Peptides against a protein of PDB entry 6IDX. Designs and how they scored, part 161

Target 1, 380 residues: chain A of PDB entry 6IDX
Amino acid sequence: KELAKLSADVTFATEFINMDGIIVLTRLVESGTKLLSHYSEMLAFTLTAFLELMDHGIVSWDMVSITFIKQIAGYVSQPMVDVSILQRSLAILESMVLNSQSLYQKIAEEITVGQLISHLQVSNQEIQTYAIALINALFLKAPEDKRQDMANAFAQKHLRSIILNHVIRGNRPIKTEMAHQLYVLQVLTFNLLEERMMTKMDPNDQAQRDIIFELRRIAFDAESDPSNAPGSGTEKRKAMYTKDYKMLGFTNHINPAMDFTQTPPGMLALDNMLYLAKVHQDTYIRIVLENSSREDKHECPFGRSAIELTKMLCEILQVGELPNEGRNDYHPMFFTHDRAFEELFGICIQLLNKTWKEMRATAEDFNKVMQVVREQITRA

## One batch from the design tools (peptide; made by RFdiffusion4, then SolubleMPNN)

Design b2_p18_5_s4 (from b2_p18_5, 7 letters changed)
Fold by OpenDDE base, seed 5:
Structure b2_p18_5_s4 (fold): chain B 380 residues (1-380), chain A 18 residues (1-18)
Amino acid sequence: as target 1 above (380 residues)
Amino acid sequence: SRFERRRRLQEEAAREAA
């Protein structure tokens, strides 16, 4: 106990480290000997002293043994560990992951995100903060080949629901550090969109073109009796599709795929359109048909609007930006749904369509409408 | 503080991963 207090002092820490004191502390953890009276209390103080000593940055984190790592990971993975030990063990693992790629590799073999999720279901915000911080650290230090596994873990409804219910909707104020870790988690989550945002459509890819055709089919053929398949020749069919793509509000009516060659937002805009068309079909059809039936030049071009809105949302959400140490702003709504970005797009495209009508906008007013919509989104 | 160090290390890790 006194050692743990004294370990916060840099002078004491330096002297203690010079006497190999930190090695003694690591060996106490490594021994795992539960035979000592007051083992849990002693261990909690040992881990405190170890953390305080390591916080001085005098000793490399790489000094720890694999046995030490396994013991610490064991305290995090075991269901019945003292809260005091758990908190310190999470803090140690977090620090190990952040300070050393070699330690990350070892820790990633010993613990799972699923185990860390269980530590979010507690009333202790410090434990919750360390658990989220460790999840963030594991994602940040993950090599590219493992990043997808971490992405999948973030996409898990369980993680989001637990964060929402036990952290965000908890009966306690969110502390600044928790807010920062939620911000970091959110930045990492939004950056998963970056790949699609920077993916250009290949106008020659038939599978991608089939998605655009599916958007057309859902808008115009879903309510039409399949019996009136216009059996008219290939040229009439091409001319019909050009008209349909114009009614969909694509800029390139001949080859809408060209509208998705610009990055950002690239294929992410097409993903949003397809999600809207499949998940919110009635909303999609309504938006398209309301504008396709207009001959007054006040039609809202859905395709163009969806692309520019996707780009705008990426800008507002700062997709592709790195986590900043000074920020703590997070959006609770993104923890409410697994496809929260696409759902936000679906809300915002309706807002855009409404705003377009209210402004009595024409194609020349497009940028003005987008600016008004941006202001509406950023104030919400 | 430990938290300030954490934040810096997270930002550094993000830069290295980018």
Scores: peptide ipSAE 0.564, ipTM 0.958, DockQ to the pose 0.915
Fold by OpenDDE base, seed 3:
Structure b2_p18_5_s4 (fold): chain B 380 residues (1-380), chain A 18 residues (1-18)
Amino acid sequence: as target 1 above (380 residues)
Amino acid sequence: SRFERRRRLQEEAAREAA
């Protein structure tokens, strides 16, 4: 206990480290000797002293043995561990992951995100904070081959639901450090959109063209019996599609795929449009048909609007930006739904369509409408 | 503080991962 307090002092830490004191502490953990009276208390103080000593940055984290890592990981993976030991063990694992790629590799073999999720269901905010921080650290230090697995873990309904219910909607104020870790987790989650945001549509890819065709089909043919495939020649079909793509509000009515070649937002805009069309079909059809029936030049170009809105949302959410150490702002709404970005798009496209009508906008007013919508989104 | 070091290390790790 006294050692743990003294270990926070840099002078004491330097002297204790010079006496190989830290090695003695690591060996105490490695031994796992539960036979000692007050083992749990002794272990908690040992882990505190170890962590405080290591926080001075005098000793490399790579000095720890695999046995030590396994013991610490064991304390995190076991359901019946003392809260004090668990908290310190999470902090140690987090520090190991952040400070050493070699230790990350070893730790990633011993623990799962699923095990860490269990530590979010507790009433202790410090444990929750260290658990989220460790999840964030594991994601940040993951090699490219494992990033997708971590991305899938972040996309898990269970993680989001637990964070929402046990952290965000907890009966306690969120501390600044928890808010920061939630912010970091959110930034990392938004950065999963970057790949799609930077993916250009290939205008020659038939599968991607079929998505645009599906958008047309959902908007205009949803009630039409597939039997009325107009058997008339390929040219008449192309001319019909050009009219439909104009009614959908694409900039390139001949080849709408060209509208998705600009990055950002690239294919992410098409993903949002397809999500809206499939998940919120009634809303999609209403928006498209309401604007497609207008001959007064007050039609809101859905396709163009969807692309520019997707780009705007990426800018507002800072998609592809690095987590800033000074920020702690997070959006609770992104924990309420698995596809929260697409849902936000669906809300914002309705707002855009409403704002367009209220302004009695024409195509020349497009940038003004987008500016008003940006202001509305950023104030909400 | 420990938390400031954590935040810095997270930012550094994010930069290395980008």
Scores: peptide ipSAE 0.572, ipTM 0.959, DockQ to the pose 0.902
Fold by OpenDDE base, seed 4:
Structure b2_p18_5_s4 (fold): chain B 380 residues (1-380), chain A 18 residues (1-18)
Amino acid sequence: as target 1 above (380 residues)
Amino acid sequence: SRFERRRRLQEEAAREAA
């Protein structure tokens, strides 16, 4: 106990470390010897002293043994651990992950995000904060090949639901540090969109062209009586598609793929359109057909609008930005749905379409409509 | 503070990952 207090002093810490005191502490953890009276209390103080000593940055985190890592990970994975030990163990794991890529690799083998989720379902906000911080650390230190897996874990309805229900909608005010960790988690989640946002459509990629064709099919062929057999000659079909792509509101009616070559928003806009068309088909068809039937120049160009809206949403949400130390603003709505960005797009495209009508806009008013929509989204 | 160090390390890790 006294050691844990004294370990906060840099002078004491330096001398204690010079005496190999930290090695003694690590060995106490490694031994796992539960035979001592007050083992849990002793261990809690040992872990406190260890953390305080390591916080001075005098000793590399890489000094810890695999046995030590396994013991600490064991305290986090075991359900019956003392809260004080759990809290310190989470803090140690977080620090190990953040300070050492080699330790990250070892820890990532010993713990799962699923195990950390259990520590979010508690009333102790400090434990919750350390659990989220450790999740964030694991995400940040994950190699690119594992980031998507981590992303998928964050996309798990269970994790989001738990964060929403036990952290965000908890009966306790969210402390600044928790708000920051939620912000970090959100930034990391949005950065998963960056790849698609920066992916240019290849106009020669048939699979991508087939998605555009599918958008056309859903909009125009889903309501058409099956009696119009696809038997009209290839030339009539091409001319028909150009008309359909015009009605869809693409800028390039001949080759809509060209509209997705600009990054941002690149392929992310196409992903949003496809999601809308498949998941909210009635809404999609309604928006497209309502504008396709207009001959009065008041048609809202869906394709162009969807692209520019996707770009705008990326700008508003700061997709691809690094987590800022000073920020603590997060959007609870993004914890409500696994495809929250696409759902937001679906809401905002309806808002855009409504605003376009209300303004009696023409193609010349496009930028004005977008500005009004931006203000509406940012004030909400 | 420990939390300030955490935030710095998170930002550094984000830069390294970008």
Scores: peptide ipSAE 0.563, ipTM 0.958, DockQ to the pose 0.915
Fold by OpenDDE base, seed 1:
Structure b2_p18_5_s4 (fold): chain B 380 residues (1-380), chain A 18 residues (1-18)
Amino acid sequence: as target 1 above (380 residues)
Amino acid sequence: SRFERRRRLQEEAAREAA
C-alpha cells in the first residue's frame, strides 16, 4: 500500500527502479501464487505500484514477460476476479497495448473483445471505461489484416446493445472520461465507413453498374424479376434508361456511375441508396415516384440529393477524422441500430425531400435546401 | 494524468494507423 502510494513520486520511482524493484513486482504477478494471506489486496497494491512506476516512462513496457501478460490477461478473462484487480489489470493491458506493438500482438492472442464486453455489464463505470479504452486501443493498434476482425466485433449487436443499455442508459451520470472513450469508439466506428466513402465507382465495373440498375428496377419495375440481367439493351432501351436515370435524379443521366466517381462520398452513397431501396422500399419508391411524376421544375433530384446528403452526413459525423484528445461528444443514436448510418441517411433523405417541398425548391435552390437540411440535422 | 497520456497515445495510434 505504501509502495503503491510512493510509486507516484518520481524520485521514489527512480530509486526503486534503480534497485530493480519493478522486477520484483512483476515476479509477484508472474508467480500467480494465491496461497498468500491477503493475496487479493497485495496483488491490487502490486498492480497499482507497477502502473504508477510504469507511468513515469523510465522503463519500457517491453520489459514485461509473456508470463506477466498471461497473468494479467487471465485476470481480465476470468469471471471471478476481485474488482480492484480487474480494474488495474484492464489499465495495465490498455497501457501495454497503447505503448507497444509487440505487446499488442501478445495481448490480442490472449484476450477477445467478447471477453471485454462482459466488463461493460457491470455497474462500475471505471471498469467500463477501461474496458472501452482497451477495446479502442486494440482497434487502434490492430494491423490492417486484423482491422476487419475488429470491425466485425464493433458491428456486433452485443457490443452495441451492451454499451447502450449498461453505459449510455445507465442510471449514473457519464463521466468525462467515459464520454471521451465513447467518442473515440464512435470515431473508430465511423471510420469503418471511410473505405466506402473513399472508394470511387468504376464506371466500367458491371457489378457496380448492376447496383444502379437495381435501384432503377426497384423504383420502376418492382414486379419485374431481377433475373432479367440488363442484356444488350437496344438503343431504345438505353434511351429508356436515360429517362429513368433522369427521373431518379442523377446528375449524369446517361451514365449515373459517373456521379459516384467523386470521393467523398464515393460508393458509400450508393450503399445508402441501395440500403434504403431494399430495407425501406416503400419509402424509397414513394420518394422516387413522387418526384419522377413531376414536370413542374419542383422535382427533388433523388440521386443527386442522396449523394450530397451522404457527403454532408460524412462531414457532420467527421468520418475519417482522427480521435481528438479534447473531444467527448458522441451520438447515442448510433448505438440503437446495427446499420445506424444507413438508417440516419434514410431519415435525413426524407427530411430533405420534405424540406424541398416546403421550400418549393427548384434545381437552382439545391444548395439552399442542403444548407437548411444541414441546420436541421445538426440541431436534432 | 494517466487519462491524458491515454488520450495522447490513442491519438498517436490513430495517426500511425491512418
Scores: peptide ipSAE 0.565, ipTM 0.958, DockQ to the pose 0.897

Design b2_p18_6_s1 (from b2_p18_6, 12 letters changed)
Fold by OpenDDE base, seed 5:
Structure b2_p18_6_s1 (fold): chain B 380 residues (1-380), chain A 18 residues (1-18)
Amino acid sequence: as target 1 above (380 residues)
Amino acid sequence: SAREEALEGQIRRHRAAR
């Protein structure tokens, strides 16, 4: 106990480290010697002292043995560990992952996100915080090829639901540190959209063109009785598509694929449009048809609006930015749905369409409408 | 790198939370 308290002092830490004190502490953990009176209490203080000593940055984290890592991971994976040991073990694992790539690799083999989820289902907010912090550390240190898999694990309805129900909707105020860890998790989750945001559409890719054709089909052919099969020649069909793309509000009426060549938002805007069209079909059709039937120059260009809104949402949510240590602002909404970004887009595109109507906007007012919509989104 | 800075930031937060 006194050692754990004194270990926070850099002068004491330096002297204790010079006496090989950290090595003694690591060996105590490695031994697993449960025969000592008050073993759990002594172990909790040992882990505290170890962590405080290592925080001075005098000793490399790479000094720890695989046996030590396995013991600490064992305290996190075993169901009947003392709460005080569990808390410190999570904190040590987080520190190991953050400070060493070699330790990250070893820990990522010993611990699953599923094991960490169990520590979110407790009433102890400190344990919950360190569990999310360890998840975040693992995500930050993950190689690019494994980030999507981790992301898919975080996008698992289970983790989000557990965080939502046991942390966010818990009967206790969220402390600043928990809010920070939720912010970090949110930022790391949004960084998965960066690839799509930076992906240019290939105007020559037929599969990507077929998505734009599907947007047209959902908007204009879903209500048309199949009896209006246009027996009209190939040229009338091309002219019809150009008209349809104009009614959809694309900037390039001849080749709408060109509107998705700018990054950001690239293909992410098309993904949002397709999600809206498939999941919220009635909303999509309403927005398109309400504007396609207007001859008064007050038509809201859906295609252009969807692209610029996607870009705006990426800017507001800081997609592609890494977590800042000073921030603790997270959006509870992003824990409510697996496709939360696309759902936010669907809400915001309706807000945009409403705001456009209320302002009686024309194409010249486009930037003013977008500014008003930005202010509405950022105040909500 | 920006990733290293984010990691160092997270390390600092971890230390400050104790």
Scores: peptide ipSAE 0.387, ipTM 0.919, DockQ to the pose 0.852
Fold by OpenDDE base, seed 2:
Structure b2_p18_6_s1 (fold): chain B 380 residues (1-380), chain A 18 residues (1-18)
Amino acid sequence: as target 1 above (380 residues)
Amino acid sequence: SAREEALEGQIRRHRAAR
């Protein structure tokens, strides 16, 4: 107890480290010797002292043995561990992951996200915070090839629902540190959209062109059997498609694929449009047809609007930016749905269409409408 | 790198939370 308190002092820490004091503390953890009176209390103070000493940055985290890592991971994976030991063990694992790539690799083998999820279901906000912090540390340190797998694990309905129900909708006010960790998790989740945001459409890729054709089909041919493969389009059929792409509000009516060559938002805009068209088909058809039937120059160009809105949402959500240590602003809405970005797009495109009508906008007012919509989104 | 800065930020936040 006294050691744990004194370990916060840099002068004491320096002298204690020079006396190989950290090695003694690590051996106490490694031994697992339950024979001592007040073992749990002693262990909790040992872990506190270890963490405080390591925070001075005098000793490399790479000095830690695999046996020590396994003991700490054991305290996190076991269901009946003292809360004080669990909290410090989560904090130590977070520090290990953050400070060492070699320790990250070892910890990622010993601990599953599923084990960390169990620590989110408790009423202790400090444990919940360190569990999310460890998840965030694992996500930040993950190799690029594993980030999508981790992201898919975070996009798992279970983690999202547990965070929503036990953290966000918990009976306790969210502390600043928990808000920060939720912000970090959200930013890291949005960074998965960066790949699609920076992917240019290939105008020559037939599979990507077929998605644009599917948007047309859903809007105008919803009753027609998809079995009519677009046979070699006669000139009349090409002229028909050009009209339909104009009605869809694409800038390039001849080749709408060209509208998706700009990054950002690249293919992410097409993904949002396709999601809207498939999941919210009635809303999509309504927006397209309401604007396609107007001859009064007050038509809202859906295709252009969807692209610019996707770009705007990426800017507002800072897609591709890494977490800032000073921020704690998270959006609870992103924990309510698995495809929350596409759902947000679906809400915002309706808001845009409404705002366009209310302003009696023309194509010349496009940027003014987008500014008003930006202000509406950022105030919500 | 921006990733290293984000990690250093998380390290600082971790230290400040104890």
Scores: peptide ipSAE 0.390, ipTM 0.919, DockQ to the pose 0.875; fails the geometry check
Fold by OpenDDE base, seed 3:
Structure b2_p18_6_s1 (fold): chain B 380 residues (1-380), chain A 18 residues (1-18)
Amino acid sequence: as target 1 above (380 residues)
Amino acid sequence: SAREEALEGQIRRHRAAR
C-alpha cells in the first residue's frame, strides 16, 4: 500500500527502478495465481505500484514478459476475479496496448472483445470505463486491415446494445471519464466512414453505375423484377433514364455518377441513398415521387440534397477527425442502431424535404435550406 | 501523425484518470 502510494513520486520511482524493484513486482505477478489468491489485496497493490512505476516512462513496456501478459489477461478473462484486481488489470492492458505495438499484438491474441463485453454488464462504472478504454486502445492500435473487423465487433448488435442498456441507460450519472471513452469509441467508429467519404466514384465502374440504376428502379419501377433490365438500352431508354435522373434530382441528369466524383462525400452519399431505398423503401419512394411529380419549380432535388446532406453530416460529426483528449461529447443516438449514420441520414433527409416545402424553396434557395437544416440538426 | 498525437493524448488521459 505504501509502495503503491510512493510509486506516484518520480524521485522514489527512479530510485526504486534503479534497484530493480519493478522486476520484483513483475515476478510476484508471474509466480502464479494459487499463492496470490490468498493475497488479493497485496496483488492489487502490486499491480497499482507496477502501473504507477511504468507511467514514469523510465522502463519500456516491451520489457514485460509473455508470462506477465498472460497472467494479466487471465485476470480479465476469469469470471471470479476480485474487482480491485480486475480494474487494475484492465488499466494495465490498456497501457500496454497504448504504449507498445508488440504488446498490442500479444494482447489481441490473448483477449477477445467478447470477454471485455462481459465487464460492461456489471454495475461498476469504473470497470465499464476501463473495459471501453481497452476496447478503444485495441481499436486505435489496430492495423488498417483489422479496423473493419474491430468495427464489425462494435457493430455486433451485442456490444452496442450492452453499452446502450448497461452504460448509457444505467441508473447512474455518466462520469466525465466514461463520457470521454464513449466519445472516443464514437469517433473511432465514424472514422470507418472516412474511406467511403473519400472514395471518388468511378463513372466507368459498372457496378457503381448499377447502384444508381437500382435507385431509379426502386423509385419508378418498384414492382418490376430486376431480371427484366435488358443490357442494351435503346435511344428511347437513354432519354427515359435522363428524365428519371432529372426527377431523382441529380445535378448531372445524363451521367449521375459524376455527382459522386466530389470527395467528400464521395461514395458515402450513394451508400446512404441505397440504404434509404432498401431499408426505408416507402419513405424513399414517397420523397422521390412527391418531388418528381412537381412542375412548379418547388421540387426538392433528392440526389443533390442527399449528397450535400451527407457532406453536412460528415462535417457535423467530424468524420475523419481523430479523438481529442479534452473532449467528452458523445451522441447516445449512435448507440441505438448498428447503421446509425444511415438512419440519421434517413431522418435528416425527411427533415430537409419538409423544410424545403415549408420554405417554398426553389433551386436558388438550396443553400439557405441547407443552412436552416444544419441549424435544426445541430440543435436537436 | 494525427494518429500518433491521438494515441499520445489517450496515454496522457489514461495517466490523468488514475
Scores: peptide ipSAE 0.392, ipTM 0.920, DockQ to the pose 0.860; fails the geometry check
Fold by OpenDDE base, seed 1:
Structure b2_p18_6_s1 (fold): chain B 380 residues (1-380), chain A 18 residues (1-18)
Amino acid sequence: as target 1 above (380 residues)
Amino acid sequence: SAREEALEGQIRRHRAAR
């Protein structure tokens, strides 16, 4: 207990480290000997002292043994551990992951996100905070090839639902640190959209063009079987498609694929449009047909609007930006649905279409409408 | 890198939370 308090002092830490004190603490943890009177309390103070000593940055985190890592991971993976030990073990694992790529690799083999979910289902907010902090550390340190797997593990309905129900909708105020960790987790989750946001459409890719054709089919030929291959179109059919792409509000009516060559938002805009068309088909058809039947120059260009709205949402949500240490602003709505970005797009495109009508906008007012919509989204 | 800066930020935040 005294050691844990004194370990926060740099002068004491330096002297204790020079006496091989950290090695003694690590050996106490490695021994796993539960036979000592007051073992749990002693271990909790040992872990506190270890963490405080390591925070001075005098000793490399790479000095810890695999046995030490396994003991700490064991305290996190076991269902019945003292809360005081669990809290400190989560904090130590977070520090290990943050400070060392070698320790990240070892910890990522010993601990799963699924094991950390159990620590979110508790009434202790400190335990929940350190569990999310460790998930965030693992996500930040993950190599690019592993980030999508971690993302898919996060996108598991379970982690999102547990955070929503046990953290966000908990019967207690969210502390600043929990709000920060939720913000970090949200930012890291949105960064998975970066790949699609930065993917240019290839106008020569038939599979990508077939998605645009499917958007046209859903809007105008909803009763027609998709089996009618787009490739056999006579010149009259191509001219019909140009009219349909104009009614869809694409900028390039001849080749709508060209509208998706700009990054951002690249293919992410097409993904949002396709999601809206498939999941919210009635809403999509309504928005398109309301504007396709107008000859009064007050038509809202859906295709252009969807692209610019996707770009705007990426800017508002800072897609592709890394988390800032000072921020704690998170959006609870992103924990309500698995495809929360696409659902947000679906809400915002309806808001845009409504705002366009209310303003009696023309194509010349496009930027003004987008500015009003931006203000509406950022105030909500 | 921006990722290194974010990691350093999380390290600072972790230390400040204790």
Scores: peptide ipSAE 0.391, ipTM 0.920, DockQ to the pose 0.858; fails the geometry check

